# Peptides against a protein of PDB entry 4LZF: the designs that were tried, part 59

Target 1, 155 residues: chain A of PDB entry 4LZF
Amino acid sequence: GGRLVVFPNGTRKELSADGQTVKVMFFNGDVKHTMPDQRVIYYYAEAQTTHITYPDGMEVLQFPNNQTEKHFPDGRKEITFPDQTVKTLHPDGREESVLTDGTIIQLNPDGSKVIQFNTGQREIHTADFKRREYPDGTVKTVYSDGRQETQYPTG

## One batch from the design tools (peptide; made by RFdiffusion4, then SolubleMPNN)

Design b2_p10_6_s3 (from b2_p10_6, 4 letters changed)
Fold by OpenDDE base, seed 2:
Structure b2_p10_6_s3 (fold): chain B 155 residues (1-155), chain A 10 residues (1-10)
Amino acid sequence: as target 1 above (155 residues)
Amino acid sequence: SSIVLPPEKL
């Protein structure tokens, strides 16, 4: 059968009969599960936060406000916000936010910004200009010097 | 004997 160890400080350790699962219930209310797949699930009672660590280096944080963070072994981080916006931080410094309406906001390491609207319009921000691209092929550019240019579709 | 584990930090 399983084993239960009760420590003098009130911490309890439960071992499954097969030895594949270990549950530690700390005196502060924290809970640590070591699973057969070698993932570790830690629950912080005061913060009401769950932290899962995987043997491949993947980490998942679940916060009480419904925010979830995934830390990938490659250094990528994915944040699902309470509003269900998903932000991906790439190792190269690129950031991408996907809004619930399908709008994609990309922040590039060079400081440029690209917004792909759900309407098919795209807006590009650089140090030199702001450009709006329309689904019909029209492109409007406002340069930093105040010059404006409109390019009409060829057709 | 089993080692007493402390809580981890977030």
Scores: peptide ipSAE 0.155, ipTM 0.832, DockQ to the pose 0.123
Fold by OpenDDE base, seed 1:
Structure b2_p10_6_s3 (fold): chain B 155 residues (1-155), chain A 10 residues (1-10)
Amino acid sequence: as target 1 above (155 residues)
Amino acid sequence: SSIVLPPEKL
């Protein structure tokens, strides 16, 4: 059989019969599970937040608003927002957001921004210009000095 | 043999 330890402060510790699972129920309502696969599941009762840590260094946070954050061992983070937008933060500082409509927003470390619209249009923002690329091959550029240029498709 | 552990911080 398993073992139950009850501490004077109200914390309880349950050990499985095989010793592979440990459950700590803290006096504040927090719960910590150590699983056979060595993942640790911590539930913060007040915050209603679950934090899972994996042996490889992966971490997953689940918030009560349905936001989920994944922290990868390589330093990458992936945030799934309540609206199901997925934002990836790369170790090099690049950020990518994928919207539910398929729009992709990329923020580069140099401050440039690229938006790929679900319509096939693309918008590029740099220090020097904003450029809109259209599916027909038309390109419109607005330069930082206020000049505008339109490049028409060949044909 | 088990020690009392405090809750962790978020």
Scores: peptide ipSAE 0.155, ipTM 0.832, DockQ to the pose 0.113
Fold by OpenDDE base, seed 5:
Structure b2_p10_6_s3 (fold): chain B 155 residues (1-155), chain A 10 residues (1-10)
Amino acid sequence: as target 1 above (155 residues)
Amino acid sequence: SSIVLPPEKL
């Protein structure tokens, strides 16, 4: 059978009969599960936050506001916000937000910004210009000096 | 033997 150890400080440790699962219930209400797949699930009682660590270095944080964060072994982070926006932070410094309407916002390490609208329009922001690309191939550019240019598709 | 563990911190 399983084994239960109760420590003088009130912490409890439960071991499965097969020894593959360990549950520690800390005196502060925190809970730590070590699973057969070697993932560790830690619940912080005060913060009501769950932290899962995987053997490959993957980490998952689950917050009480329904925000979830995935920390990938390659350094990428994926944040799902309470509004279901998904933000990916890439190791190169690029950030991508996918909104619930399908709009994609990319922030590049050089400070440029690209918005892919759900309409198929694309907006590019650089230090030198803002550019709007339309599905028909029209491109409108507003330069930092106030100059405007429209490029029409060759039909 | 089992070791007494402290709670972790965020």
Scores: peptide ipSAE 0.155, ipTM 0.832, DockQ to the pose 0.125
Fold by OpenDDE base, seed 3:
Structure b2_p10_6_s3 (fold): chain B 155 residues (1-155), chain A 10 residues (1-10)
Amino acid sequence: as target 1 above (155 residues)
Amino acid sequence: SSIVLPPEKL
């Protein structure tokens, strides 16, 4: 059978019969589960936040507003916002946001920005210009000096 | 003897 230990401070520890699952219920309302697969699930009662640690070093944070953060062993972070936008922060400093409509926004370490619209249009922002690329091959560029250029597809 | 552990910090 399982084992229950009750400590004088009100903390309770439950051990499964096989000893593979441990549940600690702290006196402050926090709960720590150690699972057979070596995941550790910690629930912070005051913050209503769940923190999962995996044996490979992956971490998952779940916030009460439905935001989820994944911390990968390679240093990459993935944030799923309440609106279901997914933002990835890469170790090289690149950021990518995928919107629910399929639009992809990339922020590069050099400060340039690329937007891939769900319509197939692409917009490139640099210090020197904004460029819009259209699916038909038309390219419109607005330079920082105010000059505008249109390149037409080869018909 | 089971040691009483404190809660963790966020």
Scores: peptide ipSAE 0.156, ipTM 0.832, DockQ to the pose 0.111

Design b2_p10_6_s4 (from b2_p10_6, 5 letters changed)
Fold by OpenDDE base, seed 1:
Structure b2_p10_6_s4 (fold): chain B 155 residues (1-155), chain A 10 residues (1-10)
Amino acid sequence: as target 1 above (155 residues)
Amino acid sequence: SSIILPPESL
């Protein structure tokens, strides 16, 4: 059978009969599960937060506000916000947000920004200009010096 | 194997 160890401080440790699962119930209400697949599930009782660590270095955080964070072994992070926006942070500093309406916002390491609107419009921000591209092929550019240009579709 | 463990920090 399994084993139960009760410590003087109130912490309890349960071992499965097969020895593949370990559950520690800490005196503060935290719970740590070590699973057969070697993932570790830690529940922080006060914060009501779950932290899962995988053998490959993947980590998942689940917060009480319904936010989820995934930390990939390559350094990438993926945050799912309560509103279901998904933000990806890349190791090179690039950030991408996908909104629930399909809008995509990209922040580049050089400081440039690209917004792909769900309407098909695209906006590009650089140090030199802001540019709006329209589905019909019209392009409007506002340069940092205040100059404005409109390029009309050809044909 | 039966060591008293402290809680981890978040």
Scores: peptide ipSAE 0.151, ipTM 0.825, DockQ to the pose 0.130
Fold by OpenDDE base, seed 3:
Structure b2_p10_6_s4 (fold): chain B 155 residues (1-155), chain A 10 residues (1-10)
Amino acid sequence: as target 1 above (155 residues)
Amino acid sequence: SSIILPPESL
């Protein structure tokens, strides 16, 4: 059978009959689960935050405001915001946000910005210009000097 | 014999 250990400080430790699951209930309300698959699930009672550590080095943080953060072994971070926007931070400094409507916003390390709209339009922002690409092949560019250029599709 | 464990820090 399972085993329960009660410590003088109020901490309790439950062991499964097979010994594969361990649950520690700390005197401060925190809870630590060690799972058969080697995941460690820690619940911080005061912060109401869950921290999951995986054996491959991945970490998941779940906050009480419904935000979730994934820390990948390669250094990439993925944040799911309460509004369900997903932001990925890459090790090279590139950031990508996927909005709930399907719009993708990319911030590049050189300071340029690319927006892929859900309509199929694409907008590119650089230090020198703002460019709008349309699904029909039309491209409109506004340069920093105020010049405007329209390129029409071929055919 | 089990050891008394402290809570971890966030």
Scores: peptide ipSAE 0.152, ipTM 0.826, DockQ to the pose 0.109
Fold by OpenDDE base, seed 2:
Order: sequence, then C-alpha cells, then structure tokens
Structure b2_p10_6_s4 (fold): chain B 155 residues (1-155), chain A 10 residues (1-10)
Amino acid sequence: as target 1 above (155 residues)
Amino acid sequence: SSIILPPESL
C-alpha cells in the first residue's frame, strides 16, 4: 500500500503505492500534489489559491475570486476575470480583451487601440486619429487636429 | 529518512 510520513512539525507526506503520486499536507494547511504526469498542484491555504505547474513550463493560477491566470511557456498570459472577460497578453506587448458580449479590445505596443464591437463596428484609435468603421462601409475619422472626414460606401 | 519540507511561497 501507500505510505504516510508524519513529521514532528505537523507536516504529513502521503506516497501512493506506485510512488507516482505524492501529497504533502503542510502544517500551515498548504497542500502539494505531485502527479504521475509530473504536474505539481500547490494549494495555498491562507490565500485559497491553487497553483499548477506543468513540466513544459505552463503555469495556472486559480484565485478564490474565480480569476484564472494561465502563463504559457512562450511568455503569453491569459487572464480570465471573474466577469468572464478574457485578457491575453502577448510577448510582443499586444493585449487583447474579449468581453462576454463578444467585443474585442486590442491594445498595441505603439499605443494604438482597436475595438471590434459585437455590432460589427470597429473603432481605431491612434495618435493621429480616431476612426469608426461601420458594417455598411461608412468610415468616419476624427483627426487630432480637429479635422473630420466621412467616407461613404462605394457600390 | 524523509526530508521535512517547508511550505512554499505564493
């Protein structure tokens, strides 16, 4: 069978019979599981937070407020907020937020912003202008100098 | 004998 080791400090270590699973129950209430697939699941009792580490470098954090963070080996991060908005942070500095209504907000490293509305409208923000694109092909631009232009659909 | 492990930091 399995083996249980109880340490003087109150920490307990359980070993599965096959040796493939290790469970450490720390004296502070933390729990560490080492799984057969080599993932490590650490539960921080005080913070009520779960941290999963994978052999490939993937990490997952689960917070008590239902926020989840995924840290990918390539440096990308994906945050699922309590409201179920998903924010992706790319290694190049680009950030994308997908709202529950389907709106996508993109923040670019150069400071520009693109909003893709669920209505099919698109808004582009740059240092030089704010542009609104409509599904019918109409494009309205407000430039930083105050100039405005409307481009009407062709066809 | 087994090594006593401390809790890890978040």
Scores: peptide ipSAE 0.150, ipTM 0.825, DockQ to the pose 0.123
Fold by OpenDDE base, seed 4:
Structure b2_p10_6_s4 (fold): chain B 155 residues (1-155), chain A 10 residues (1-10)
Amino acid sequence: as target 1 above (155 residues)
Amino acid sequence: SSIILPPESL
């Protein structure tokens, strides 16, 4: 059978019979689970936040407001907001937000922005222009100087 | 061994 250790400070430690699962219930209400797959699940009672660490270096934070953050070993971060928008922060500085309607907003390290609308339209923002690409192949560009250009699809 | 550990910090 498993083993329960109760410490004088009120902390409790439960060990599975095989020793592969360890549950520590701290006196402050925090809980630490060490799992057979070597992931560690730490629950912060006061903050009501769960922190999962994986042996490959991945980390997952779950906040009481339903926000989830994933920290990948490659340095990428993925934030799922309470509204279910998913924002990915790439190591190169690129940010990508996927909205619940399927719209994708990309912020590039050079300061450019690309919006891929759920309609199939794409909008590119640079220092020099805003460009709208339409599903039919039409491209409309508004330049920073106020000039406008329309490119039509090749028939 | 059964050692008492403090709670971790966020």
Scores: peptide ipSAE 0.145, ipTM 0.824, DockQ to the pose 0.116

Design b2_p10_7_s1 (from b2_p10_7, 7 letters changed)
Fold by OpenDDE base, seed 1:
Structure b2_p10_7_s1 (fold): chain B 155 residues (1-155), chain A 10 residues (1-10)
Amino acid sequence: as target 1 above (155 residues)
Amino acid sequence: MTIELPPEKL
């Protein structure tokens, strides 16, 4: 059978019969599970937050507002917001957000920004200009000096 | 020796 240890502070530790699962119920209501696969599941009772750590260094945070954060061993982070927007933070400083409508927003380490709209329009922001590309091949550029240029599709 | 475990910090 399993083993239960009760500590004077009210913390309880349960060991499975095979010794492969450990459950610690802390006096503050937190719960820590160590699984046979070496995954550790920690539940913070006050914050109602679950933190899962994997032996490869992967981490998953689950918040009470339905936000989830994945921390990859390579330093990449993936945040799923309550609105189901997914934001990826890359180790090189690039950020990518995918909206529920299919719009993709990229923030580059150089400070440039690219928006790929679900309509097929694309907007590029640099230090020097904002450029809008249209599906028909029209390109509108607004330069930082206020100059505007429109390139029409050559028929 | 049974060690009392403190909760982890967030």
Scores: peptide ipSAE 0.088, ipTM 0.794, DockQ to the pose 0.162
Fold by OpenDDE base, seed 4:
Structure b2_p10_7_s1 (fold): chain B 155 residues (1-155), chain A 10 residues (1-10)
Amino acid sequence: as target 1 above (155 residues)
Amino acid sequence: MTIELPPEKL
């Protein structure tokens, strides 16, 4: 059978019969589970936050507001916001947000921004211009100096 | 958000 150890400080440690699962219930209400797959599930009682660490170096944070953060071993982070927007932060400084409507917002390390709308329109923001690309091949550019250019699809 | 795991005080 499993065993329960109760410490003088009120911390409790439960071991499964096979010893593969360990549950520590800390005196502050925190809970740590060590699983057979070697993942560690830590619950912070005060913050109401769950932190899962995996043997491969993956980390998952679950916040009480329903936000989830994944920290990948490659340094990438993926944030699922309460509204189900998914934001990926790349190690190179690139950020990509996928909205629930299918819009993709990319922030590039050079400071440029690209928005791919669900309509097939694309908007590119640079220091020098904002450009809107339309599905028909029309391209509208507004330059930082206020100049505007429209390129029409060649039929 | 970086959360520091508390030391296992058993």
Scores: peptide ipSAE 0.051, ipTM 0.724, DockQ to the pose 0.398
Fold by OpenDDE base, seed 2:
Structure b2_p10_7_s1 (fold): chain B 155 residues (1-155), chain A 10 residues (1-10)
Amino acid sequence: as target 1 above (155 residues)
Amino acid sequence: MTIELPPEKL
């Protein structure tokens, strides 16, 4: 059978019969699970937040507002917002947001921005211009000097 | 969001 240790401060430690699972119930209501796969699950009772740490260095945070954050060992972060928007932050400073409608917003380290609309239109923002690309091949560019150009698809 | 660490490391 499993073992139970009760500490003087009210913390309880449960060991599985095989010794592969450890559950610590802290006096403040926090819970720590150590799993056979060596992941550690912290539940913070006051914050109602779950924090999972993996042996490879991955971390997963689950917040009470349904936000989830994944922290990858390579430094990438993936945030799923309560509205189900998914934002990926890359180590190079690039950010990508996928909206629920399928729109993709990319922020580049150079300050440029690319929006891929669910309609197939694409918008590119740079220091020099704003460009809209249409599915028919039409391209409209507004330059920083106020010049506008429309390129029509070559028939 | 700031997460408070567990009170004991057992």
Scores: peptide ipSAE 0.061, ipTM 0.729, DockQ to the pose 0.297
Fold by OpenDDE base, seed 5:
Structure b2_p10_7_s1 (fold): chain B 155 residues (1-155), chain A 10 residues (1-10)
Amino acid sequence: as target 1 above (155 residues)
Amino acid sequence: MTIELPPEKL
């Protein structure tokens, strides 16, 4: 059968009959589950936050506002916001946000920005210009010096 | 809001 250990400080430890599942209920209300697959599920009672650690180094944070953060072993982070926007932070410093409407926003390490709109329009921001690309092949560029250029699709 | 996770006190 399972075992229950009650510590003098009020912490409780439950062991499954097979010993593969361990549940620690800390005196502060925190809960730590060690699972047979070696994942650790830690619940912070005060923060109402769940932290899952996996044997491969993957980490998942679940916040009380429904935000979820995934920390990948390669250093990539993926944040799912309460509005279901997904932001990926890459180890090279690139950031990508995917909005619920399908718009993709990319921030590059060089400071450039690319927006891919759900309409098929694309906007590129650099130090030198802001460019809008349209699905018909029209390209509008506004340069940092204030010059504007429109390129029309050549038939 | 950075939720400061309490340090895992071993």
Scores: peptide ipSAE 0.062, ipTM 0.744, DockQ to the pose 0.136

Design b2_p10_7_s2 (from b2_p10_7, 6 letters changed)
Fold by OpenDDE base, seed 1:
Structure b2_p10_7_s2 (fold): chain B 155 residues (1-155), chain A 10 residues (1-10)
Amino acid sequence: as target 1 above (155 residues)
Amino acid sequence: MEIVLPPEKL
């Protein structure tokens, strides 16, 4: 059978019969599970947050508002917001947000931004201009000096 | 020997 150890401070430690699973119930209500696959699941009772660590360095945070964060071993982070927007932060500083409507927002390390709308329109922001590309091939550019240019599709 | 572990902090 399993083993239960009760400590003087109120912390409890449960060992599975095979010794492969360890559950620690801390006196403050926190819970730590060490699994056979070496995954560690920590529950913070006050914050109602779950933190999962994997032996490869992957980490997963689950917040009470339904936000989840994945921290990849390569330094990439993926945040799923309560509204189901998914934001990826890349190690190179690039950020990508995918909205529930299919809109994609990219922030580049140089400060430029690209928005791919679900309508097929695309907007590009640079230090020098804002450009809107339309599905019909029309391109509108507003330059930082206030000049505007419209390129019409050649029929 | 069983070790009393403190809770982890956020």
Scores: peptide ipSAE 0.056, ipTM 0.768, DockQ to the pose 0.132
Fold by OpenDDE base, seed 2:
Structure b2_p10_7_s2 (fold): chain B 155 residues (1-155), chain A 10 residues (1-10)
Amino acid sequence: as target 1 above (155 residues)
Amino acid sequence: MEIVLPPEKL
C-alpha cells in the first residue's frame, strides 16, 4: 500500500505503493504532484493556478480565467486566451495571433505587421506603406507620403 | 527524519 506522512505543520505527503507518484498537500492548500514521467504538477490554492513542469524544460500554466500558457524549452511561448485566441511569441521577437474566426495577425521584429483575413484578403503594414491584397489579385497600396496606388490583376 | 517542505511560490 501507499504511505502517508503527516508533518507537524499540517503538510501531508502521500507516496504511491510503487513509489512513482508523490502527492504533497501543503498546509496552505497548495498541492504538488510528482508523476512517474517526472512532470511536476503544482497547484497554487490562493491563485487557483496550475503549474506543470516537464523534465525537458517545458512549462504549462493554467490560470483560473481559463488562460493557458505553454513555455517551450526553445523560448517560444504559446498563450491561449479565455476567448480562445492563440498567441505565439517566438524567440526572435515575432508574434503570431490566431483569432477564433481564422484571422492570423503577425507582428514582425522589424515592426511590420501582416494580417491574413479569413476572407482571403491580406494586409501588410510596413514603415513605408500599408497594402491590401484581395483574393481577385487587386492590390491597393497607401504609401507613407500619402500616395495611393491600385494594381489590377490583369496589369 | 523526513523534511518538511514549504509551499512553493509562483
Scores: peptide ipSAE 0.053, ipTM 0.767, DockQ to the pose 0.145
Fold by OpenDDE base, seed 5:
Structure b2_p10_7_s2 (fold): chain B 155 residues (1-155), chain A 10 residues (1-10)
Amino acid sequence: as target 1 above (155 residues)
Amino acid sequence: MEIVLPPEKL
């Protein structure tokens, strides 16, 4: 059998019979699990939030609204929103959002924006122009001065 | 005597 320790403040600590699992139930309702694989699962009772830490430095936050955040050891963050949009924040400041329809939106550190539509069209936004690339190879550019250019596929 | 750990901060 396992061991149960009850502290005067109301905190309880359960140890598995094999000693590989530790469960701490804090007086405030928080729960901390230390698992055999060395992951730590912390539940914040008031926030209803779960925080998992892995030995490799991975962290996972699970919020009560079904949002999930992954913090990778390389500094990348991946947020899955309640609507199932996935946003990746890169250490270089680049952000990428993948929408449920397959559209990909990239925000670059230079302020440029790239949209890859599910239709295969691509739109590029810079300070100087907006450019639309079509699957047939046609490219339409609208410059900030109002000039427009169309490039046709070379036959 | 076993140490009583405080709750963590979010």
Scores: peptide ipSAE 0.169, ipTM 0.841, DockQ to the pose 0.113
Fold by OpenDDE base, seed 4:
Structure b2_p10_7_s2 (fold): chain B 155 residues (1-155), chain A 10 residues (1-10)
Amino acid sequence: as target 1 above (155 residues)
Amino acid sequence: MEIVLPPEKL
């Protein structure tokens, strides 16, 4: 059978019969599970936050507000917000947000911004211009100097 | 002797 160890400080440690699962219940209410698949599930009682660490270096944080953060071994982070927007932070500084309506917002390391609307329209923001690309091939550019340009699709 | 681990920090 499994065993339970109770420490003088009130921490409890439960071991499964096979020794593959370890549950530590800390005196502060925190709980640490070491699983057979070598993932570690840590629950922070005060913060009501769950932190999962995987053997491959993946980490998952689950917050009480329903936000989830994934930390990938490559340094990428993926945040699922309570509204189900998914934001990816890349190691190169690029950020991508996918909204629930299918809109994609990209922030590039050069400071440019690209919005891919669910309508198929694309908007590009740079230091020099704001450009709207339409599904029909029309492109409207507003330059920082106030100049405007419209490019029409060639038939 | 079994080591009593402290709680981790978030």
Scores: peptide ipSAE 0.168, ipTM 0.839, DockQ to the pose 0.116

Design b2_p10_7_s3 (from b2_p10_7, 6 letters changed)
Fold by OpenDDE base, seed 5:
Structure b2_p10_7_s3 (fold): chain B 155 residues (1-155), chain A 10 residues (1-10)
Amino acid sequence: as target 1 above (155 residues)
Amino acid sequence: MEIVLPPEKP
């Protein structure tokens, strides 16, 4: 059998029989699991949030609203929202959102934006223009000065 | 939505 230690403050510590799993149940309701694979699972009772840390530096946050955040060792963050949109934050400041319909929205560090629609259309936003690219090869550009240009695939 | 996590207990 395992070992149970009960502290005067109400905190409880359970050790598995093999000693590979440690469960601490804190007096405030928080729970800390240390697993055989060295991941640490911390449950914050008040916030109802789970925080998992991995030996490689990976971190996973699970929120009560079903939002999940992954913090990668390289500094990248991946957020899965309750609506299942996935947003990736890159260390260089680039952000990418993948919507459930397959639309991809990219925000670049320079402030430019690229939208890849599920229809195959692509829209590029810069300080100088907004450009729509169509699957047939047509490209429409609206410049910041109000000028418009259409390029046709046969032109 | 961002939630500020409480500090881990010792």
Scores: peptide ipSAE 0.028, ipTM 0.678, DockQ to the pose 0.135
Fold by OpenDDE base, seed 1:
Structure b2_p10_7_s3 (fold): chain B 155 residues (1-155), chain A 10 residues (1-10)
Amino acid sequence: as target 1 above (155 residues)
Amino acid sequence: MEIVLPPEKP
């Protein structure tokens, strides 16, 4: 059978019969599970947050508001917000958000921004201009000096 | 010997 150890401070440690699973129930209500696959699941009772760590360095945070954060070994982070928007932060500083309607927002390290709307329109923001591309081939550019240019699909 | 473990810091 399993083994239960009760410490003087109220912390409890449960060992599975095979010794491969360890459950620590801390006196403050926190819980730590060490799994056979070496995954560690820590539950913070006060914050109601679950933190999972994997042997490869992957980490997953689950918050009580239904937000989930994944921290990849390569430094990439993926945040799923309560509204189901998914934001990816890349190690190079690039950020990408995918909205529930399919809109994609890209923030580039150079400060430029690209929005791919679900309508097929695309908007590009740079230091020099804001450009809107339409599905019909029309392109409207507003330059930083206030000049506007419209390119029509009919040459 | 069993070690009394403190909770981890958030």
Scores: peptide ipSAE 0.119, ipTM 0.808, DockQ to the pose 0.163
Fold by OpenDDE base, seed 2:
Structure b2_p10_7_s3 (fold): chain B 155 residues (1-155), chain A 10 residues (1-10)
Amino acid sequence: as target 1 above (155 residues)
Amino acid sequence: MEIVLPPEKP
């Protein structure tokens, strides 16, 4: 059978029979699970937040507002917002958001922005222009100086 | 003696 140790401060430690699972219930309501796969699950009672650490260095945070954050060993961060939008932050400074409707928004380190709409339209924002690409091959460009150009697919 | 562990800081 498992073992239960009760400490004078009210902290409790439960050991599984095989010794591979350890559960610590702290006096403040926090809970720490050490799992057989060496992941550590820490629950912060006051913040109602779960923090999972993996042996490979990955971390997962689960917040009470239903936001989830994944911190990858390569420095990438993936945030799932309560509205189910998924935002990826890359180590190079690039950000990508995938909206629930399938729209993809990319923010590049140079300040440019690319929106891939679920309709197949694409919009590119740079310092010099805004460009809309249509599924039929039409491209409309508005330059920063106010000039506008339309390129038709049958040039 | 088992170490009385304090809560981890968030």
Scores: peptide ipSAE 0.112, ipTM 0.799, DockQ to the pose 0.163
Fold by OpenDDE base, seed 4:
Structure b2_p10_7_s3 (fold): chain B 155 residues (1-155), chain A 10 residues (1-10)
Amino acid sequence: as target 1 above (155 residues)
Amino acid sequence: MEIVLPPEKP
């Protein structure tokens, strides 16, 4: 069978019969699970946060506000906000947010911003202009100097 | 020998 060890400081350690699962209940209320698949699940009692580490280097944080963060081995981070917006932070500095309505917001390392609306419209923001692309092929550009340009689809 | 582990820091 499994075994329970109780330490003088109040920490408790439970081992499964096969030794593949270890549960440590710390005196401060924290809990650490080591699983057969070698993932480690750590619960921080004070912060009410769960931190899962995987053998491949993946990390998952679950916060009490229902925010979830995934830290990928490649350095990418994926944040699922309480509103279910998913934000991806890329190692190159690019950020992408996918809103619940399907809108995608991209922040590029060069400072440009691209919004892909759920309507099929796309808006591009640069230092020099804002450009709106419509599904019909119409493109409207507002330049930083106030000039405006409309390009119509070629019929 | 089983060691008393401290809590990890958040």
Scores: peptide ipSAE 0.108, ipTM 0.797, DockQ to the pose 0.117

